# Ledger of designs, part 313: peptides against a protein of PDB entry 7BDX

Target 1, 212 residues: chain A of PDB entry 7BDX
Amino acid sequence: EMGAAACTLLWGVSSSEEVVKAILGGDKALKFFSITGQTMESFVKSLDGDVQELDSDESQFVFALAGIVTNVAAIACGREFLVNSSRVLLDTILQLLGDLKPGQCTKLKVLMLMSLYNVSINLKGLKYISESPGFIPLLWWLLSDPDAEVCLHVLRLVQSVVLEPEVFSKSASEFRSSLPLQRILAMSKSRNPRLQTAAQELLEDLRTLEHN

## One batch from the design tools (peptide; made by RFdiffusion4, then SolubleMPNN)

Design b2_p28_6_s2
Fold by OpenDDE base, seed 4:
Structure b2_p28_6_s2 (fold): chain B 212 residues (1-212), chain C 212 residues (1-212), chain A 28 residues (1-28)
Amino acid sequence: as target 1 above (212 residues)
Amino acid sequence: as target 1 above (212 residues)
Amino acid sequence: LLKEFLEKEEKLRKEIEELIKLALEALE
């Protein structure tokens, strides 16, 4: 209980750039984010058996951790840190997103996707994520999720790739062949306005790239 | 391990006033500090049997918690919060200081004493602490500690009481009769310059009050 | 009773003052 509470507070305060800098300026940041990945992994692995109550202390703890990573990645120095010093965590997040089934741990998925999106703002981060083994299949897997928020954040991540010619050019053929365009099209007709807009924008971006 | 790491980071960042405000501005602060006291209590109660390695994750966790309380109490709004909304935590800290034997958990004692000192900066906090049942016997107990840092911070707390006429006047007789003046005198001759100075200043303050 | 109390308090005060004085003198 105390751990979850502490992490929740840390999550809340990490919305500040100054707090992120303070976290990263210490000698404990590396260890913290290493353990963060391990903790997230342990949580996801534990889901196979017990219907872990979504509101358990453990779940809250992991949500807070994911939130912290997201907030760190929202800051330039945080992105640099993650990409340079905590790649294992990024790998873990990618892996966990793959390990989770559609509809499973929606909130965690959203947070992890938000973190990846934030990392993708950094060109080096974007390259790292997009070049990850199984990245495109992962996008397919994630876009199959029934949850609109999950799909929304996947689309945002895809858009980050598509909007960077240097990255997109290297994987353009695979993206074109592997993106579930029909699914994205379906999302562009969604009743969820945020999802609809994101899907439309992505489709427009893809269309523009095909004509250039 | 993750809990300790998270709390340690939270401790570090809580040195900032802005972070303290952020912690307290949330709806989770009350719960957090309630659980903090419980966690500290559980830790201290666990010491009777196992030589808990001073460097255990649990110890580190509790140190971080105590540090957070200290940092919160260092800020005006934090003091107000503790005195108004988390008196149970203050009571717990006082109790734990009494439960610990001389020489036991020195670092924790120091942190707890620092937190109490910080709370004592607030007149309401000072009144609350000084009027606590067994406060004077507690001071006696704590001043018997062989550790110079513990004694130093006890002296600082005593000084806070003595420097406030409104508070001191109410308990002056009991303070006069119950303070281990001989021990304080011995401290004033200590080779530790910080302890020496604190003891000297306290003795001077006491002298001044007796002449007024 | 009040008088006795006050006398005791005064005595204690004086004793403490003397102790403090001695302490301070020892530091000089």
Scores: peptide ipSAE 0.000, ipTM 0.639, DockQ to the pose 0.009
Fold by OpenDDE base, seed 1:
Structure b2_p28_6_s2 (fold): chain B 212 residues (1-212), chain C 212 residues (1-212), chain A 28 residues (1-28)
Amino acid sequence: as target 1 above (212 residues)
Amino acid sequence: as target 1 above (212 residues)
Amino acid sequence: LLKEFLEKEEKLRKEIEELIKLALEALE
């Protein structure tokens, strides 16, 4: 319980750029982020068969960890740190997103997707994520989620790839063939205005790139 | 292990005033500090008979908690919070200092004493601590510690009481009779220059107040 | 000076030991 409380406070204060710099400037950052991936993985592995109560101390702890990663990735020096020194953590996040079933651990998925999106703001980060083995199949899997917020953050991540010609040109054919375009089209008709807009913009950008 | 790592990072960043304000401005501060006292107490209770390895994850976790309290108490708004909203934590720290034997858990004692000293910068905090039941016997107990750093921080706390006439006048007779003056005199002859100076200054101030 | 410092330190050590003993006895 105390660990969850401490981690939650750390998550809250990590919204500050100065706090992120302080975390990364210390000699304990590497150890913290190495153990973060392991802890998140252990949590996801423990979910098999048991409807994890969303309100457990363990769940809150892992949410806070994912939140910290998201806040670190929101800062330029944090993105550099993750891409250069914590690639294993990024790999773990991608793997965990694949291991979770549609509708499972929605809050955690959203936080992990937000962290990947923030990393994608960096060209090096975007390349690393999009070139990861099974990335496109993972997008297909995640877009099958019934939760609108999960789908929204997947669409935002896809948009990051599409908006970078140097990255998208290498995989354009695979994206066109492997993305669930009909599912994205259905999302463009959603009553959720954020999801609707994100899906519509992505479809428009994809169509524009087909004519180039 | 992850809890200790997160708590240690929180300790490190709490050296910033802005971080302390962020911690206290959140709705999770009360819960965090309530559980802090319980966790520290559980740790001290577990020490009975076993030479706790100073390097255990549990020890590091509790050191980080005590360090956070110290850093919070170093800030004006933090002192106000502790005195107004977390008196149970202050009571716990006083109790734990009494429960630990001379030479036992030196690092934890130093951090707890530093937190009490920081609280004593506030007149309300000083009154609360010095009027606590058994406070003077506790000082006698703590001054029996063989560790020079523990004794130094006890002397600093005593000095805070002596330097405030509104507080000291109420207990001056009891302080004169109950303080181990011979022990403090012995400390004034220490090879440790910080301990020597602190003891000498305290003795001089006590003598000056006897003539008033 | 060294001898004097050593004597002072030894005196301090003895005082500490005596106080520890008294404190422990008071708790018994």
Scores: peptide ipSAE 0.014, ipTM 0.648, DockQ to the pose 0.018; fails the geometry check
Fold by OpenDDE base, seed 5:
Structure b2_p28_6_s2 (fold): chain B 212 residues (1-212), chain C 212 residues (1-212), chain A 28 residues (1-28)
Amino acid sequence: as target 1 above (212 residues)
Amino acid sequence: as target 1 above (212 residues)
Amino acid sequence: LLKEFLEKEEKLRKEIEELIKLALEALE
C-alpha cells in the first residue's frame, strides 16, 4: 500500500519536465527503470492465475509505474535515456503487450502504448521499436483488441512509423502485407471520433505511400 | 524493492518546493502521510525481533519516507499541512523517537529529528511538539544517545523552543529542571565542532534567560 | 519545427495528465 501511494505521487509529479530531469539526473534512475520492468513483468505473469482486482494496490502500483515511464518518454532527455540506457524496459513493454490478451488490462495497455508512442518521437526510439522482433505481428495482435482506446494508440504508433520514410521504406512491404487493413477500415467507420479519425488518416497515409 | 526505489526517487525530487506543493495539492496527500506513519511504526516495531540490516529494502524505504517528511516540513505550506492535517504523523514520530534505544537506527532518528525541527519553524508546530506529552523526558532520552548527529539535532530542537519566548516561558521551569545540563555541558566540550557549537550556544541561551 | 515539437509535447503531457486522473478515478 505504501509503495503504491509513493509511486502514485511520483507519477503525479513526473508530469513536470523538471521532475523528469531530476529523476534522470540522479544515480538511481537506471536501477529504478530496471526494477520497473521486472515489476511490470511480475504483475502481468501473476494475472494468469489469480485475477487480481483492477483496484488492488498492486494494480495501482503498476499503473503508476507505466505512467511514470510515459511521462519520462514525453520529454526529450527522457526519450534519449530510455532508448540508450533502458532498452530492456522497452523490450519488456513490447513483450507484455504481446502477453496480454485482448480486453485484458486495458488501462495498462494504453499507458504502455502511450509510452511507446512517446519514445517513437525520437528517431532512434522509432527505429528501435519498429525493428524489434515481432513488432508487426504485435500490431496485429493489439489491433484485434475490442477496446477503442487500445486500438487508437496502436494506430498512432503505426502512424509514427508510416510518417517516417527512413523507417517505413525498410519495412513497407511487410507493413502492407501484415497489417490488418480490413480491421483498420472497420475502425474508420467507428462511432468513436478519435478512433475514426486516426484510422482514416492512417489509411490515407498508406494510400498516399502506395502511389509513391 | 520497487517501492523503496520509487520512494527514494520521490524523496529526491521532494527537495523541490514545487514538488512539495504538487504532492500537497493532490488528493492523495492525507492518505500518503497516514500510511507513512503506520509504515514507520511497523518498521520500528519489527526491530525488537529481527535486526533488519540497515541496508535492507525496508530500511531504505523508511529512510526515504522520513526524508520526504523532512523535505515537506522544510516548506511553509508543508509545515502548515503537517501541523493542521497530519498531527498523527507528528505524534508517531515523537513516539518512535521514544521507542528507539540509544544507538539504534541513528540515521532514521536524525531524519525524524530534522523533520521535527523543520516543523518547529512554524510557531504552531513548535507549540504542538513542545506541548506533546512526555516531550521533555523524550529530549532527555534522546540526548543520552551516543551519536553526535542525533544529539546535535536534539540540541537544535531544544534551541527552537528556547528561542521562542511564548513557548519557553510556559515550560521554562520544567526545561531547566529536566534537561540534562551536565550532558549538554559535556557536549560543549566535544571534538565535533557542530555539536560543540550547538551545545555552547544552547547553554549560553539558557544562561541568558536565567538572568531575565 | 521546435515550436511545433514543443506544442506536441505539451499536448501529450496534458493527455497523460488526464489519463492519470482517469486511471486514479477508476481505481477509486
Scores: peptide ipSAE 0.000, ipTM 0.628, DockQ to the pose 0.021
Fold by OpenDDE base, seed 3:
Structure b2_p28_6_s2 (fold): chain B 212 residues (1-212), chain C 212 residues (1-212), chain A 28 residues (1-28)
Amino acid sequence: as target 1 above (212 residues)
Amino acid sequence: as target 1 above (212 residues)
Amino acid sequence: LLKEFLEKEEKLRKEIEELIKLALEALE
């Protein structure tokens, strides 16, 4: 309980750039993010055996951890830190997103996807994520999620790849062949305006790249 | 382990005034500080039965909590919050300082004493603490500690009372009669320059008040 | 523990109180 409360407060204040700098300026940042990855992994692994209440202290703790990672990745120095010094955490996030079933731990998925998107703002981060083994299959898996918010953040991540020629050119054939275009097209007709717009924009971007 | 790491980071960043404002600006501050008091109490109670390693994750966690309270109390809005909305925590700190034996959990004592001193900068806080039942006996108990840093912060707290006429006048007789003046005099001869100075200044202040 | 300590130190406290009283009387 206390851990979750402390972590939640840290999550809240980590929205500040100065706080992120303070976190990363210390010698404890590396250890913190290493343990973060392990904790998140342990939590997700526990979901297969025991009905973990989503509103448990454990869940709140892991959500706060994911939130901290997201907030750190929102800042330039935070992205640099994660991409250079905490790659194992990024690998863990990718793995966990693959391990979770559609509809499972939706809030956590959203936070993890937001963190990956934020990391993708850095070209090095985008390269690292997109070149990860199984990245495109993971996108397919995640776009199978019934949650609109999950799908929205997947589409945003895909758009990050598509809008970067240096990255997209390397995997253009695989992206075009392996993206669930029919699913994305269905999303472009969604009643959710954010999802609709994101899907429509992505489809337009993909079409533009086919003509070039 | 993760809780301790998160709490330690929160402790570090709470040295910033803006972070303290952010912590207190949220709706979670009350809950956080209520749980903090309970957690600290639980930890101290556990020391009587089991040899708790001072370097344990639990110890680090509690030290970080005490550090957060200290840092919050260092800021004007933080003092106001603690004195107005978290009196139970202040009561807990006073109780824990009474429950700990001389030489026991020295680092925690120092942090708790620092927090009380910081709270005492607010006149309302000083009144609340000094009017607490058993406050003067507690000072005697704490001045029995062999640790110079503990004694230093006790003397600072005593000086906060002595330098405030509105508070001191109410308890002047009891303070004069119940302070271990011989112990304080011995401290004024200490080789520790900080302790020596604090004890000497306090004795001078007490003497000045006897002539007025 | 605090109560037990106070009981043990009561004699010393009384002695100090007397000394303080004497000192205050000397200042009057």
Scores: peptide ipSAE 0.007, ipTM 0.640, DockQ to the pose 0.012

Design b2_p28_6_s3
Fold by OpenDDE base, seed 5:
Structure b2_p28_6_s3 (fold): chain B 212 residues (1-212), chain C 212 residues (1-212), chain A 28 residues (1-28)
Amino acid sequence: as target 1 above (212 residues)
Amino acid sequence: as target 1 above (212 residues)
Amino acid sequence: LMEEFLKKQEELRKEVLELIEKALKALE
């Protein structure tokens, strides 16, 4: 309980760039993010196939941790830190996204996807994520989620890859063959305007790149 | 472990006035400080008479909590919050200081005493602390500590009372009769320059007030 | 709280006196 409360407060204040700099400027950052990854991993492993969101101190604690990572990744120095010094955490996030079933831990998925998207703003981060083993299959897996918000954030991440010619050119063939284009097309017909727009834009971008 | 790490980071960033304002401006502050008091109490109760400092995640967690309270109390809005909305926490700190033996949990004692001193900067806080049941006996107990830093911070707290005529006048007779003046005199002969100075100044202040 | 605290002080008075002697040496 106390840990969750402290972590929640830290999450709240980490929305400030100055606080992110303070976190990273200290000598505790490396250890904190290392333990963060382990804690999230332990939580996901404890779910034992339950697809229901847990309303517990443990779940809130992990949500707050994911939120902190997201806030750190929103800042340039935070992205640099994560990509250079906390790659294990990025690997953990990718792994956890693969371990979770469709419909399982929706809020956590969204936060983790937001963190990956924020990291992808850095070209080095984008390269690292997109070159990760099983990245494209992971996108396919995540796009099978029934949750519109999960799908939206996956589409945003895919868009980050597609919009970067240096990255997309290396994986273009695999992306075109392995992305569930029919699923994305279905999303472009969604009643959710954000999802609809994101899917439509991605399809348009993919079509444009096929003509080049 | 993760809780301690998160709390330690929160402690670090709470040295900023802006972060303290952010903590208190949220809807989580009351609950956080309530749980904080309970957590510290549970820790002290778990010591079971052991006078040795514990080097554990639990101890570090509690140190960080005490540090956060200290940092909050260093800011005007933080003092106001503690004195108005978290009196139970102040009561807890006073109780815990009474429960700990001389030489037990020195670091925690120092942090808690620093928090009380910071609260005492507010006249309302000073009144609340000094009018607490057993406050003067508590000072006597704490001044029996073999640790110079503990004694220093007790002397600082006593000085805050003595320097406020409105407070001291109400308790002057009890202070003069119940303070271990011989002990304070011994401290004025300490090799520790900070302790020596604090004790000397307090004795001088007390003497000056006896002549008025 | 007052009564409980005073009781603790009385119960520990002997120990405190011994600790005071140690404290005095430590402060030298």
Scores: peptide ipSAE 0.025, ipTM 0.685, DockQ to the pose 0.021
Fold by OpenDDE base, seed 2:
Structure b2_p28_6_s3 (fold): chain B 212 residues (1-212), chain C 212 residues (1-212), chain A 28 residues (1-28)
Amino acid sequence: as target 1 above (212 residues)
Amino acid sequence: as target 1 above (212 residues)
Amino acid sequence: LMEEFLKKQEELRKEVLELIEKALKALE
């Protein structure tokens, strides 16, 4: 309980750039994020296919951890730190996103995806994520999620790839062949306005790039 | 391990007034400090008279918690919060200081005493602490500690009482009769310059107040 | 809670006196 409370407070204050700098400027950052990845992994492995108890101390703890990572990734120096010094954590997040079933741990997925998106703002981060083995199959897997927020954040990540020609060109053929275009088209007809817009924009960009 | 790491980071960033304000401005502060007290109490009870393992995750965790409290108390709004909304925590700290033996958990004692001193900067806080049942006997107990840093911080707290006539007058007789004046005199001859100075100043102030 | 402390203090007073003697030497 105390751990969850402390992490929750740390998550809250980590929304500040100055706090992120303070965290990263200390000698404890590397250890912290290393343990973070391990903790998140342990949590996901403990689920054993069961439905997450959202109110558990463990769940709240891991949720806060994911939030901290997201907040760090929202800051330029934080992105640089993650991409340069904490790649294992990024690998862990990618792995965990793959290990979770559709509909499982939705809130956690959203935060993890947000963190990856934030990392993707850094070109080096985008390259690292998109070059991850099984990245495109992972996108297919994640886009199968029934949750609109999950799908939205996946689409945002895909959009980050599409917007960077240097990255997209390397996988353009695989993207066109392996992305669930029909699923994305269905999302463009969603009642969720954010999802609808994101899907529509992505489809338009993909079409534009098909002609170029 | 993760909890200790998170708390340690939170402790570090809580040195900032803005962070303290952020912690207190949220809806989680009360719960956090409530659990903090409970956690510290549980830790001390778990010692069962044994020597603390300073390197344990639990010890580091509790140390960080005490540090957070100290940092909060160092800020005006933090003192106000503690005195108004978190008195149980202050009670817990007083209790724990009494439960620990001389030489036991020295680092933790120092932080707890620092927190109480910081609280004593607030007149309301000073009143609350000094009016605690067994406060003066507690001072006697704490001044028996072989550690110079512990004794120093006790003397600082005593000085806070002496400097406030409204508070000191209520207990002046008991202070003179129950404080280990000979022990304080011995401290005034210490090789530790900080302790020496603090003890000397306190003795001078006590003598001055004896004539008034 | 403080009542319990006072009881403990009384029980340990002898031990504390010994510690004080040691501590006095350490402060020199």
Scores: peptide ipSAE 0.024, ipTM 0.689, DockQ to the pose 0.022
Fold by OpenDDE base, seed 4:
Structure b2_p28_6_s3 (fold): chain B 212 residues (1-212), chain C 212 residues (1-212), chain A 28 residues (1-28)
Amino acid sequence: as target 1 above (212 residues)
Amino acid sequence: as target 1 above (212 residues)
Amino acid sequence: LMEEFLKKQEELRKEVLELIEKALKALE
């Protein structure tokens, strides 16, 4: 309980750039984010047996951890840190997103996707994520999620790739062939306005890039 | 391990006033500090049986918690919060300081004393602490500690009481009769310059108040 | 009783004061 509470507070305050700098300026950052990945992994692995109550202390703890990563990645120095010094965590997040079934741990998926999106703002981060083994299959897997918020954040991540010619050019053929375009089209007709807009914009971007 | 790491980071960043405000501005603060007291209490109660390795994750966690309380108490709004909304935590800290033997958990004692000192900057906090049952016996108990840092911080707390006429006048006779003046005198001759100065200043303050 | 109490308190005060003074002189 105490750990979850502490981590939740840290999550909240990490929304500040100054707090992120303080976290990363210390000698504990590397260890913290290393353990973060391990903890998140352990949580996801534990889901197969016990319907862990979504509101458990453990779940709250992991949500807070994912939130911290997201907030760190929202800051330039945080992105640099993650991309340069905590790639294992990024790998873990990608793996966990793959390990989770559609509809499973929606909130965690959203947070992890938000973190990856934030990392993708850094060109080096974008390259790292997009070149990760199984990245495109992962996008397909995630876009199959029934949750609109998950799908929204996946679309945002895909858009980050598409909007960067240096990255997209290398994988354009694979992206086009493996993205569930019909699913994205369905999302563009969603009643969820955020999802609809994101899907529409992505489709437009894809169309534009195909003509160039 | 993760809890200790998270709490340690929170401790570090809580040195910022803005972070303290952020912690307290949320709806989780009350719960957090309630659990903090319970956690610290549980730790101290666990010491009777197991020579818990001073460097255990649990110890680190509790140190971080105590550090957070200290940092919160260093800020005006934090003091107000503790005095108004987390008196149970203050009571717990006082109790734990009494439960610990001389020489036991020196670092924790220092942190707890620092927190109490910070709270004592608030007149309401000072009154609350000084009027706590067993406060004066507690000071005697703590001043018997072989550790110079513990003694230093006790002296600082005593000085906070002595420097406030509204508080000192109510308990002056009891203070004078129950303070180990010989021990304080011995501290004034300490080779530790910080301890020496604190003891000397306290003795001077006591002298001044007796003539007025 | 009050007078006796006050007297005892005054005596205690004097003793404490003397102790403090001795302590301070020892620091000089």
Scores: peptide ipSAE 0.000, ipTM 0.668, DockQ to the pose 0.009
Fold by OpenDDE base, seed 1:
Structure b2_p28_6_s3 (fold): chain B 212 residues (1-212), chain C 212 residues (1-212), chain A 28 residues (1-28)
Amino acid sequence: as target 1 above (212 residues)
Amino acid sequence: as target 1 above (212 residues)
Amino acid sequence: LMEEFLKKQEELRKEVLELIEKALKALE
């Protein structure tokens, strides 16, 4: 319980750029982010057997950890740190997103997707994520989620790849063949205005790049 | 392990006034400080049986918690919060200082004493601490500690009481009769220059107040 | 490891698709 409370406070204060710099400037950042991935992985592995209540202390702890990673990745020095010194954590987040079933741990998925999107603001981070083995199959899996917020954040991540010619040109053929375009088209008809707009814009950008 | 790492990071960043304000401005501060006292108490109660190694994850966790309280109390709004909304935590710290034996958990004692000293900067806090049942016997107990740093922080706390006439006048007779003046005199002859100076100054101030 | 991972994910995808189809039929 105390761990979850402390981690939740750390999540809240990490919304400040100065706090992120303080976290990273300390000698304990590497250890913290190393254990973060392990803790998140242990939580996800524990879900297959006992339906851990979404409101458990453990769930709250993992949400806070994912939130901290998201807030760190929102800052330039935080992105640099993750891409250069914590690649294992990024690999873990990608793996966990693949391990979770559609509709499972929606809030955690949203936070992890937000962290990956924030990392994608760094070109090196975008390359690292998009070149990860199974990245495109993972996008297909995540877009099968029934939750509109999960799908929205997947679309934002895909948009980050499409908007970078140096990255998209290498995988354009695979994106066109493996991305669930019909599912994205269905999302463009959603009653959720944010999801509708994101899906529409992505489809338009993909069509524009087909004619180039 | 993850809890200790998160709490240690929170301790580090709480050295900033803006971080303390962010912690207190959130809706989770009350819960955090409530559980803090319980966690610290559980740790101290566990020491009587199994010699928990001073370097355990649990010990590090409790040190970080005590450090956070100290950093919060170093800020005006933090002192106000502790005195108005977290008196149970102050009571717990006083109790734990009484429960620990001389030479036991020295680092924790120092942090707890620093937190009480910082609270004493607020007149309301000083009154609350000094009027606590058994406060003067507690000072006698703590001054029996063989550790110079523990004794130094006890002397600083006593000095805070002596320097406030509105507080000291009410208990002056009890302080003179119950304070281990011979022990403080012995400290004024210490080879530790900080302890020596603190003890000498306190003795001089006590003598000056006897003639008024 | 990657082939095993992809195979496992493909099996999970099939299960999810079956669940979606069942859910859609139930809404019908």
Scores: peptide ipSAE 0.023, ipTM 0.685, DockQ to the pose 0.021

